# Peptides against a protein of PDB entry 5FRP, part 156

Target 1, 225 residues: chain A of PDB entry 5FRP
Amino acid sequence: VEWTESIPQIIATREDISKELNQALAKTFIDSDPRVRRTSVMIFNKVPVTEIWKNITNKAIYTSLLHLAREKHKEVRELCINTMAKFYSNSLNEIERTYQNKEIWEIIDTIPSTLYNLYYINDLNINEQVDSVIFEYLLPFEPDNDKRVHRLLTVLSHFDKKAFTSFFAFNARQIKISFAISKYIDFSKFLNNQESMSSSQGPIVMNKYNQTLQWLASGLSDSTK

## One batch from the design tools (peptide; made by RFdiffusion4, then SolubleMPNN)

Design b2_p25_4_s3 (from b2_p25_4, 14 letters changed)
Fold by OpenDDE base, seed 4:
Structure b2_p25_4_s3 (fold): chain B 225 residues (1-225), chain A 25 residues (1-25)
Amino acid sequence: as target 1 above (225 residues)
Amino acid sequence: SEELKEILEEAEKLAKEEEEKAKKK
């Protein structure tokens, strides 16, 4: 555990991580001790994405990272899911696709599918986490339409069939949520206007507001019913 | 594993040496 904790410092200080270090790191991702695995995942959180791509060249490390998304140990799994989603987003933003890094990108490009496939586990906690990381990292809000579309196409371009199915289900939910939030905002604005509240529409809007709140409060899980 | 620790220690040593070299330039 202690030695794995030192890896971020090593990566930060060395431009060329030895083959041996990469091999050692690869082993930590499959270590029997969850703490070791956790620490290994944390490297991706502590080290800048550019430095990770530069110094971690062993494909097995990335493959192992993705595999941890299905780990039984809850803490490691949760950390991994957050980490890989963030890492994917950061990579898209900061790492150029080159011939040299093509093989790593082939792995990283599977992160969206890996995440969406977690919905098939049918675990509520996992689903909530996946929803969160998709919204935060994978398909974040982007006001620029071209950028948004580009990101979406990038994500979709590597989907397997299962991921597509999950995506459509999720997207449908997102649309509903977005609509509900929009309505909530509108209702809130209306309710904050005293003149509007005194109008004949006041009670109607209040009722709709309450319904919207109830729907939002029921959480993302009930949106499939 | 003990082997991993050794590898890391070696890597740290190398990193420190490189850092020291960089400070001297």
Scores: peptide ipSAE 0.018, ipTM 0.414, DockQ to the pose 0.009
Fold by OpenDDE base, seed 1:
Structure b2_p25_4_s3 (fold): chain B 225 residues (1-225), chain A 25 residues (1-25)
Amino acid sequence: as target 1 above (225 residues)
Amino acid sequence: SEELKEILEEAEKLAKEEEEKAKKK
C-alpha cells in the first residue's frame, strides 16, 4: 500500500520519469513477445482502477490495450477481452468524468463497441467470451430498474453502427429478459400483499403477471434448446 | 527488449503487493 501511494507521488513529483515510464509501457503493449504483451495487460488487472487512471496518462497505452482484443495469440486476446470489460465497468463505477481525463474517457467509452464488434469475427470461442463479459461487466444484473436503464443507455450512447447491429442480434433478448424478471419480482411482491390484491388494480396486475410468466417461459425454453 | 521486460516485471510486482495489501484490510 505504501509504495503504491508512493508511486503516484513519485509520478506527480517527477513529470519526466512519469513520461518515460508511460512511453516505455506503451512499447510493451506492441512488443513482439506475447509474454511481454500479456504482462502489460495484467497491469490493468492487478492495479486498482483509480491508480491506473492517475498514473497512466499516455493515450497510446489505452488504444493499444483495445487493439489487443483482436490479437492473434489466443491467451493474450482472451486476457485482454476480460481485462478491458472489467476495466470499463470499474471505471464507470469509480472514476469521475473531469476535464483532465476527458481524452482517456473518449477511448474507454469505445470499449463496448470494441467488444460487440468481435462478433463479426464469427468465432464461437470469441462469441462465448464476449457474451460472458457483457453479462458480468458491461450489462450486469441490476435489480434497480433506474440503475439498469442508466447503465444500458451509457453502454449504447457510444455505439457505432456495427456494434448496434450486433447488440440487437445477440443481446437485445437478454436485456428484455432482465426487465421481465424485474417486473415478475415486482408483481410477485404485489400479489403477496392481500390489501393490494383486493384493490381495483389487483386483476390488472394478475393479468400482467401471467403475461410476464408466459413470456419468460417461452424465452427460457428457447435458450435450453 | 530486456529493459521493457524488467519494467513490466517491476510493475507487476508492485501491482501484486498492492493487491495483497488490499486483501489484508
Scores: peptide ipSAE 0.025, ipTM 0.468, DockQ to the pose 0.013; fails the geometry check
Fold by OpenDDE base, seed 3:
Structure b2_p25_4_s3 (fold): chain B 225 residues (1-225), chain A 25 residues (1-25)
Amino acid sequence: as target 1 above (225 residues)
Amino acid sequence: SEELKEILEEAEKLAKEEEEKAKKK
């Protein structure tokens, strides 16, 4: 009987500690000192994504992280943009969607929109950074077409109207190029296989390969004009 | 302020421990 009474107290104590920790962390993200805010953002960079999701349960922390993307302090803002993009990618790769983490996912799913909305600030430095994190974290190079399409659809699934507009304006062409490159690689692998070349599909693949090369050549020329 | 710093240090410690565990797998 005594051991049964001790378990709830231990659980309650751990929950209390976790709650206090989350409350304290929430305050650091909105601290007036940019050094404190920077340190808070760095937690998301240093701590494995699985441990972040496990230990940080206060949704206000995630909301505050996303808000720092528009921070006045340049260093904090730049760090935040990189951090949230990386965190989003890692979350997609490593965190399962459950009923318990649904509220956090609702916030995290807005990261792509948050990033694409930064293009409307019309700052060259911000635009370059957003471009960088999109290609590195949001829509990384993926040779598997199904995985690439799935990632793209996931990123687009929670876009607001402004994010869609920015996506089509800035990145739609780059995505098409990445798809073409992936096809090129697949065709090249096929063409390097002598048995495949001797098959009835050989001429068809060669034709598709040439079409892909022509499309890539035309697309690259238009992006340089 | 000091309490927040301690909490952050503890969080960093936990992060390092988990990173080390991940490297050993």
Scores: peptide ipSAE 0.024, ipTM 0.453, DockQ to the pose 0.013
Fold by OpenDDE base, seed 2:
Structure b2_p25_4_s3 (fold): chain B 225 residues (1-225), chain A 25 residues (1-25)
Amino acid sequence: as target 1 above (225 residues)
Amino acid sequence: SEELKEILEEAEKLAKEEEEKAKKK
C-alpha cells in the first residue's frame, strides 16, 4: 500500500522536472549569448520531432523559436530559419493533430507565414534562404497530386495577408501561369472532396481557394491588357 | 547560466541517444 502512495509523488516529481526543464529551456531561447540561443535551436534539429512534441510542452518555447527568425545574429537566424522549416515539415508528416497539442499546433501552423513574412525585410540573403527552405521543406516536390495539394493547402490555410501576398508575388516570378492554373485545379479537386470540406480546414481552404482565384483573375486580366 | 548550459547539454545528449536508437531500428 505504501508503494502505491509513492507513485503519485514520483509522477508529480517527473512532471515537475519536466516543467522545470521547459521553463529553463524557454529562458535559453532568449539568452543574451548567441551561443546559448544557437544551442537551443539545435535541440529542434537533433531531437526527433515526436520527442520534441512530447517533451516540449511550453508553448513559449515554440513562440521563441519563431521569433529567432528575425534574430540579429546571422548564424542563429539562418539556423533558426532552416530548423523552423524542417520542423514544420516533419511535424506535418509525423505529428497528429489532437486536442492536447492544439495550442502548439496553432503556433507551428504560423511557421509558413513567419517565413514568408521574412521577404518583407528586403534582404537578399534572407530571401535566398527562404526560397531554399520553401522548396526543400515547406512545399517540397511531391509526385502524388493529392499529397501535394494537401500540403499546399495546409501551408496556405494559415497564411496571414502579408504572407499570402508574398507567396503570390515571389512565386509568381517562378510560377508560370500554368502552374498557378494547375494549383487551382488541385484546389478545386480538394474542395470537391466532401471529407476535406467537412474538416476544420475546409472553410480556410475555401477562402484561400477564392484568393487564388482572384489572384489568377487579376494576372489574366493584366495579360489580356 | 551554467545550469542552463548543463540542461541543454543533457537535452542534446538525450537527443543523440534517441537518434542513435532510431538509427539502430
Scores: peptide ipSAE 0.024, ipTM 0.469, DockQ to the pose 0.013

Design b2_p25_4_s4 (from b2_p25_4, 14 letters changed)
Fold by OpenDDE base, seed 4:
Structure b2_p25_4_s4 (fold): chain B 225 residues (1-225), chain A 25 residues (1-25)
Amino acid sequence: as target 1 above (225 residues)
Amino acid sequence: EEELKKILEEAEELAKKEFEKREKE
């Protein structure tokens, strides 16, 4: 555990992580102690995505991270699901596709499929978490149509058959929620603008804001019942 | 890509209409 906890600092300070360190790190992801596995996953949260890609070159680490999404230990699993989704999003935003990192991208590109496949476990808690990370990281609301389409295409391009099936099953819900979130953000921005609040549209937007909040709240509450 | 864009746009319009309906109810 202590050794694994030191890894983020090492990655942040060293440009070249040795092959040996990568091998050792790979072992921590499959350690019998959930605390070790947890700490290993946390590396992906503590270290900037660019540094992860630069220093973690062992494919087994990334593969193992994805496998932890099905971990028996709840805390580790939940952490992993959040971590891998966030890591995927950050990677799409910050990491260029090169010949050198192609093999890692082949793994990372399976994250969406990995997440959508978790719906087949038929666990309510897992489903809720997957929903959450999809909206937050995988298919975040994007007001730019071209960017939104591009992200969607990117996500879909690596789906397996099961992931596609899950996607289509939940797509209608996702679109609705995304729309609501978008409106919430727009309304929030409007309401935070003093000039806009003083306008004749202020009360109208406030009403729409409240309606959007209620709609979002109802959707979230239904998932918790 | 164009087909997907169209599908997304249609879905967004449907979502918008549904949202508007709920606001009127």
Scores: peptide ipSAE 0.000, ipTM 0.244, DockQ to the pose 0.104
Fold by OpenDDE base, seed 3:
Structure b2_p25_4_s4 (fold): chain B 225 residues (1-225), chain A 25 residues (1-25)
Amino acid sequence: as target 1 above (225 residues)
Amino acid sequence: EEELKKILEEAEELAKKEFEKREKE
């Protein structure tokens, strides 16, 4: 009987410690010292995603993380942008959607929109960073078409109007580039096959190949200006 | 959990130091 009474106290103590920890952590994300904020963001880089989801249950922490993407301190902002993009990708890959974590997912699902909205700041350094994290974490290269489409739909499913507009403005180019590269690879494979080159489709594919190269060349020249 | 605790402790120490500096100004 005494042993059974000790178990609820241990569980309650752990829950209380966890709650206190979460409350303390939430305060560090909004601290006036950028070093404290930086250290707080680094938790998401140092701790495995599964452990973060398990132990960080205060939604204010996740909301505060997203807000740091627009903070004035450059180093913290840059760290935050990379961290939140990586965390989003890892969460999609490793964390199941459950009833218990629904409220956290509602926040995490806004990360793509939050990142795409940074393009409206019209800062070249921010734009470059957002481009980088999109290609690395949000919409990574995926050879499996079903997985690629599923990821794309997941990313787009929670976009606000501004994020959609930004997506179409910037990613229409990226999607076209990716598509062009994919076609280039397909054309290259076709052209490397002598039997295919001798077919009636050979000249048509060659023409499409040349058009693709010209389009790629023109698109890359605009990025260097 | 242990890593999280260490990072939190570090953040708290930094926050305390900053608070002490502001009280002295």
Scores: peptide ipSAE 0.097, ipTM 0.566, DockQ to the pose 0.011
Fold by OpenDDE base, seed 1:
Structure b2_p25_4_s4 (fold): chain B 225 residues (1-225), chain A 25 residues (1-25)
Amino acid sequence: as target 1 above (225 residues)
Amino acid sequence: EEELKKILEEAEELAKKEFEKREKE
């Protein structure tokens, strides 16, 4: 435990983590003590994503992280689910795809599928957590339509068949709501501009605005019943 | 709604094509 707790500081201070250290770290993810496994997962939360990618080069560590999403110990599992989702999002935002990191990206790109496959466990607490991390990290609210679509396509591009099925069952409606909210915001901004309202597009936008509001109202009312 | 449906359908199609490609590899 004490050794594992020192690893974040080592990663932050040393550019060259030895192959030996990576191998030792890989063993901590499969340790019989849940406290050791927990501490290992916390490395991904405490160390900046750029430093993780630079210093943790053993692919077995990333594979082991993903495997912990289905472990028996509830606290470690919950931490792992949150950690891998956050790590995925941060990696997409901050890490470039290169030839050198290709093998790690191949593992990281499976995180969305790994998370969506947790729905098949049919546990309400797990489902709630997966929903939460999807909205927070995988498919966050993005007002820019192009960026939102790009993120969606990125997430879907590596899905297995089971993940796709889960996506449509649990999240497809939520994605539509997110898009509708974004459009509502855009329409509201347009309608607040007097110059835009006086344009030939004014009535068309107003109609689309009303349709969006009606759709949102109907969808939200069904969730409250 | 039609635009959203189209976007989702396109995304599904792209993902299916990518999946099929990986299964053949």
Scores: peptide ipSAE 0.000, ipTM 0.279, DockQ to the pose 0.041
Fold by OpenDDE base, seed 2:
Structure b2_p25_4_s4 (fold): chain B 225 residues (1-225), chain A 25 residues (1-25)
Amino acid sequence: as target 1 above (225 residues)
Amino acid sequence: EEELKKILEEAEELAKKEFEKREKE
């Protein structure tokens, strides 16, 4: 009987500890020391996504994580961008949408927009990182068409206008690159055929080949700057 | 939960050390 009476107190104590812990954690995300902020972000990287969703219930923590994507401290920012993207992907894969976690999902669903909006900073390093995390975490290669489409629709469903604009700009670039690569391959095949090279089209194709190479080289060089 | 607690404790310790350093300067 005494043991049973202690259970509610233990549960209450755990809930209180959890609340206090969440409050303390929320403060660490906005700490003046970048090391503290870094350590806070690392929680989302080290702890399984399911445990994070279970134990981190303070909305302010998730909001603060998203804000760190624009952090002035480079290391913290870079870590945050990677962590945020990975966390989003893991959440989509492992966390069900329920009534209880709806408010957290409302924040997490803004991660794609948050990331795509970083393109407006017009920083080459940030752009490269955003490109990387998009391909790795947001829109990874998926051979299953239904899963791929579902992921794409999920990512797009919460875009703001700015994110859509960035998305289309990015996709347009990728289409151009893909097209250029395709042309390069076609030109290479053509150039390797002696009969084709001797044709009236030979010089024209050679010129287009060179233009394609130059364009590819310039595009790749801009990505390395 | 234990891992989360550990990480939080580490963050708090770092914060405390930094505050102590600033007070001594």
Scores: peptide ipSAE 0.094, ipTM 0.564, DockQ to the pose 0.012

Design b2_p25_5_s3 (from b2_p25_5, 17 letters changed)
Fold by OpenDDE base, seed 4:
Structure b2_p25_5_s3 (fold): chain B 225 residues (1-225), chain A 25 residues (1-25)
Amino acid sequence: as target 1 above (225 residues)
Amino acid sequence: SLWEEYEKNLKEEEEKWKKLEELLK
């Protein structure tokens, strides 16, 4: 653990990390101690993306990072999911594609597919996290249409079949959620109006309101667990 | 399989949505 904790500083200060160090780092991602694995993942959070690409040249490290997205240890898994999504986004924004880094890009380009495939685990907590990282890192809000489309195409360009399926399901769900929220707002406004509540429509709208809330809530994990 | 379970869940959720959607029209 202590050794791994020193790696971010080493990467940040050295222009060229030795092959031996890369090999050693690769081993930390598969260490039996989840603390070691966690620390290893944190390297990708603590070190600038440009420095990572420059100094971490062992493709096994990147592959191992992606593998941790399915780790049994919850904390490490969650950290990994956030980390890899962020790393993907940062890489798209800051790293140019070259002949020298093509092998790493081949791995990094699979991150979206890797994330969307997590939906098939059928875990609500994982689903929520994937939803979150999609909105934050993979397909963030972009007012520029050209940029938005370009990002979308980039993300989709490396999808496997399963990822496409989950992608479409995700989008369909978002449309539904949007509609439900819109209705929730309408109903809320209605219910806050005394005259409206006193009308014959009052009970009807209240029922719709409750049903809408129930549906919205059903998609949320229990935060207490 | 995980895939089959996922598809099943999607179908179930779609049914729930359809009911709600009808109510909200």
Scores: peptide ipSAE 0.383, ipTM 0.893, DockQ to the pose 0.788
Fold by OpenDDE base, seed 5:
Order: structure tokens, then sequence, then C-alpha cells
Structure b2_p25_5_s3 (fold): chain B 225 residues (1-225), chain A 25 residues (1-25)
């Protein structure tokens, strides 16, 4: 654990990391101690993306990072999911594709597919997290149409069949949520009007309001668990 | 399989949505 914690500083200060260090780091991702695994994941979060690409040359490290997305340890898994999504986004923005880094890019390009495949675990907490990282890192808001399309195509270009299915399901759900929220707002406005509530439509709208709210709430995980 | 379970869940959710959508029309 102690030596692993020193890795971010080493990467930040050194222009070249030895092969031996890369090999040692690779082993930490599969360490039996979740604290070690956590610390290893944090390297990708603490060190600038450019320095990671420069110094971490062992492809096994990147592969191992992706595998931790399915980690049984909740904290490590959640950290990994956020980290890999952010790392993907930063890589797209800051790292050029070259002949030398081609093999690493082949792994990194699978991150979107890896994330979308997490929906098949059928865990609400994981689903919410994946939803979040999609909006924040994979397909963030982009006002430039060309850039937005390019980003989308980049994300989709390495999808497997399962990822595509999940992608379409996700988008369909978002449309539904948007519609439901709009209706929720309309109903709320109606119910806040005394005259409207006293009308024959009052009870009807109240029912619609409750059903809409119930549906919206059903998609949320229990924050206490 | 996880895939089959996922597909089942999607179908169930779609049914719930259709019911709500009908109500909200």
Amino acid sequence: as target 1 above (225 residues)
Amino acid sequence: SLWEEYEKNLKEEEEKWKKLEELLK
C-alpha cells in the first residue's frame, strides 16, 4: 500500500518510469486488499492524463482497470467506474492517436462498451452511476454540432452488440423521463391552484400526479443502501 | 443469464411505461 501511494508523485516528477515499476503497478490492481486496488485506481484520477499515457506503458494496467468496473467491493467498483469514464473523456480531449500508443487506445476505446455493459448486471445503483458518467464524461453537453456528432460516433464505433442494445434502451428511457417530468411540472402547477383543485378535474389530476411521481421514484435507487 | 434477465426487465419496464403513458395522454 505504501509504495503504491507514492506512485502518483513518481509519475508526476519522472519523465520515464521503468518497466519494473509498470509490472509492479499492474499487480496492485489484482491485489487481495481492496485498499491497494483503490489506491491503484486513484492513480488514474490524481495524475494528469498526459502523464499517465506517457509513463504507464503496460497495457495490462489499463485492462485491469476496466475489469475493476465489475469489482465486488462497492467502493472500489464505484471509484473505478467514475475514474475510467473520466479518463476516457480526458484521453479523447488531450491524447493524440499515434502509432506508438495504438495498443493502449485499443483498450481505452472499449471503455464506453464496458460501461454500457454494466447495465446487464441489473443493479439500480450501478445503473444510476452509469447514467451519471454517461452525461458527465462519455456524452457531455456539446454546443458544437460537429463536435457532438464526432464524439458520438467515436463512442459508438467500438460498441459490441450488448452495448448497442443498452444504448438504445438508455436513450429511450431518457425520453420517457423527460416527458414524465414535464407532466409532473404541469400537474404540480395545476394542483397549486385552488380553483383548479376544486374543479371536477382536481381528483383526476391528483391521481395522474401521484402515478407520475411513483414512476419517477421507481427509477431511483435507495440512497440509504 | 444476465442478458435474459435484462431483457425481461426491459419488457416489464416498458409495460409500466405504457400504462402511465396512456394515463397521461
Scores: peptide ipSAE 0.383, ipTM 0.893, DockQ to the pose 0.821
Fold by OpenDDE base, seed 3:
Structure b2_p25_5_s3 (fold): chain B 225 residues (1-225), chain A 25 residues (1-25)
Amino acid sequence: as target 1 above (225 residues)
Amino acid sequence: SLWEEYEKNLKEEEEKWKKLEELLK
């Protein structure tokens, strides 16, 4: 653990990292101690993306990072999911595609598919996290239409059938959620009006309100679990 | 398989949505 904790500083201060160090780092991602794995993932959060690409040349490290998205240890998994999504976004923004880094890009380009495939775990907590990182890192709001389209095409370019299925399901769900929220707002306004509440429509709207909330809530994980 | 479970879940969620959608229209 202590050794691994020193890695960010080493990467940040040294011009290059030896092959041996890369190999040693690769092993930390598969260490039996979750703390070691966590620390390893944190390297990608603490070190600038440009320095990561420059100094971490062992493709096994990147592959192992992606694998941790399915880690059983909750904290490590959650950290990994956020980390890899952010790393993907930062890489797209800051790293040029070259012949030298082609092999690494081949791995990094699979991050979107890796993330969308997490929906198949059928875990609400994971689903929520994936939803979050999609909006924050994979397909963030971009006012420039060309940039949005380009990003979307980039994200989709390496999708397999399963990823596409999840993608379509995600989008469909978002439309549904948007509609439900819109109705929730309408019903809330209605119910906040005493005259409306006392009308014949009062009970009907109350029912719709409750059903809408129930549906919205059903899509959320229990934070206590 | 995880895929089969996912498809099942999607189907169930779609049914729930359809019910709500009918109510909300």
Scores: peptide ipSAE 0.377, ipTM 0.891, DockQ to the pose 0.790
Fold by OpenDDE base, seed 2:
Structure b2_p25_5_s3 (fold): chain B 225 residues (1-225), chain A 25 residues (1-25)
Amino acid sequence: as target 1 above (225 residues)
Amino acid sequence: SLWEEYEKNLKEEEEKWKKLEELLK
């Protein structure tokens, strides 16, 4: 743990990291101690993306990072999911594709598929986190249409079959949620009007309001778990 | 399998949605 905590500083100060150090770092990602694994993941958060690509050349490190998305230790897993999503986004924005980094890109390009495949774990907490990182890092709001389309195509271009299925399911769900929220707002406005609430439609709308709210709430994870 | 369970869950959620959608029409 102690030496791993020093790695961010080493990467920041040294232009080239030895093969031996890369190999040692790779071992920390598969360490039996969750604290060591956590510290290893944090390297990707503490070091600029450009420095990571420059200094971390062992492909096993990147592969191991992706594997931690299915980590049994909750804290490590959650950290890893956020980290790899952010790292993917930063890489797309800041790292040029070259012959020299091709092998690393082949791994990094699988991050979207890796994340979308987490839906098959059927865990509400994981699902919520994946939803979040999709909006924040994978497919963020982009006002430029060309950039938005290019980003989307980039994300999809490395999907496996399972990821595509999850992608379509996700989008379908978002449409449903949007519709439900719209109705929720309409019903709320109706019920806040005294005249409307006193009408014959009052009880009907109240029922619709409650059912809509229940459906919306059912899609949310329990934050206490 | 995880895939089969996922498909099952999707089907169940779709059924719940259809009921709500009918109510909200």
Scores: peptide ipSAE 0.383, ipTM 0.892, DockQ to the pose 0.801

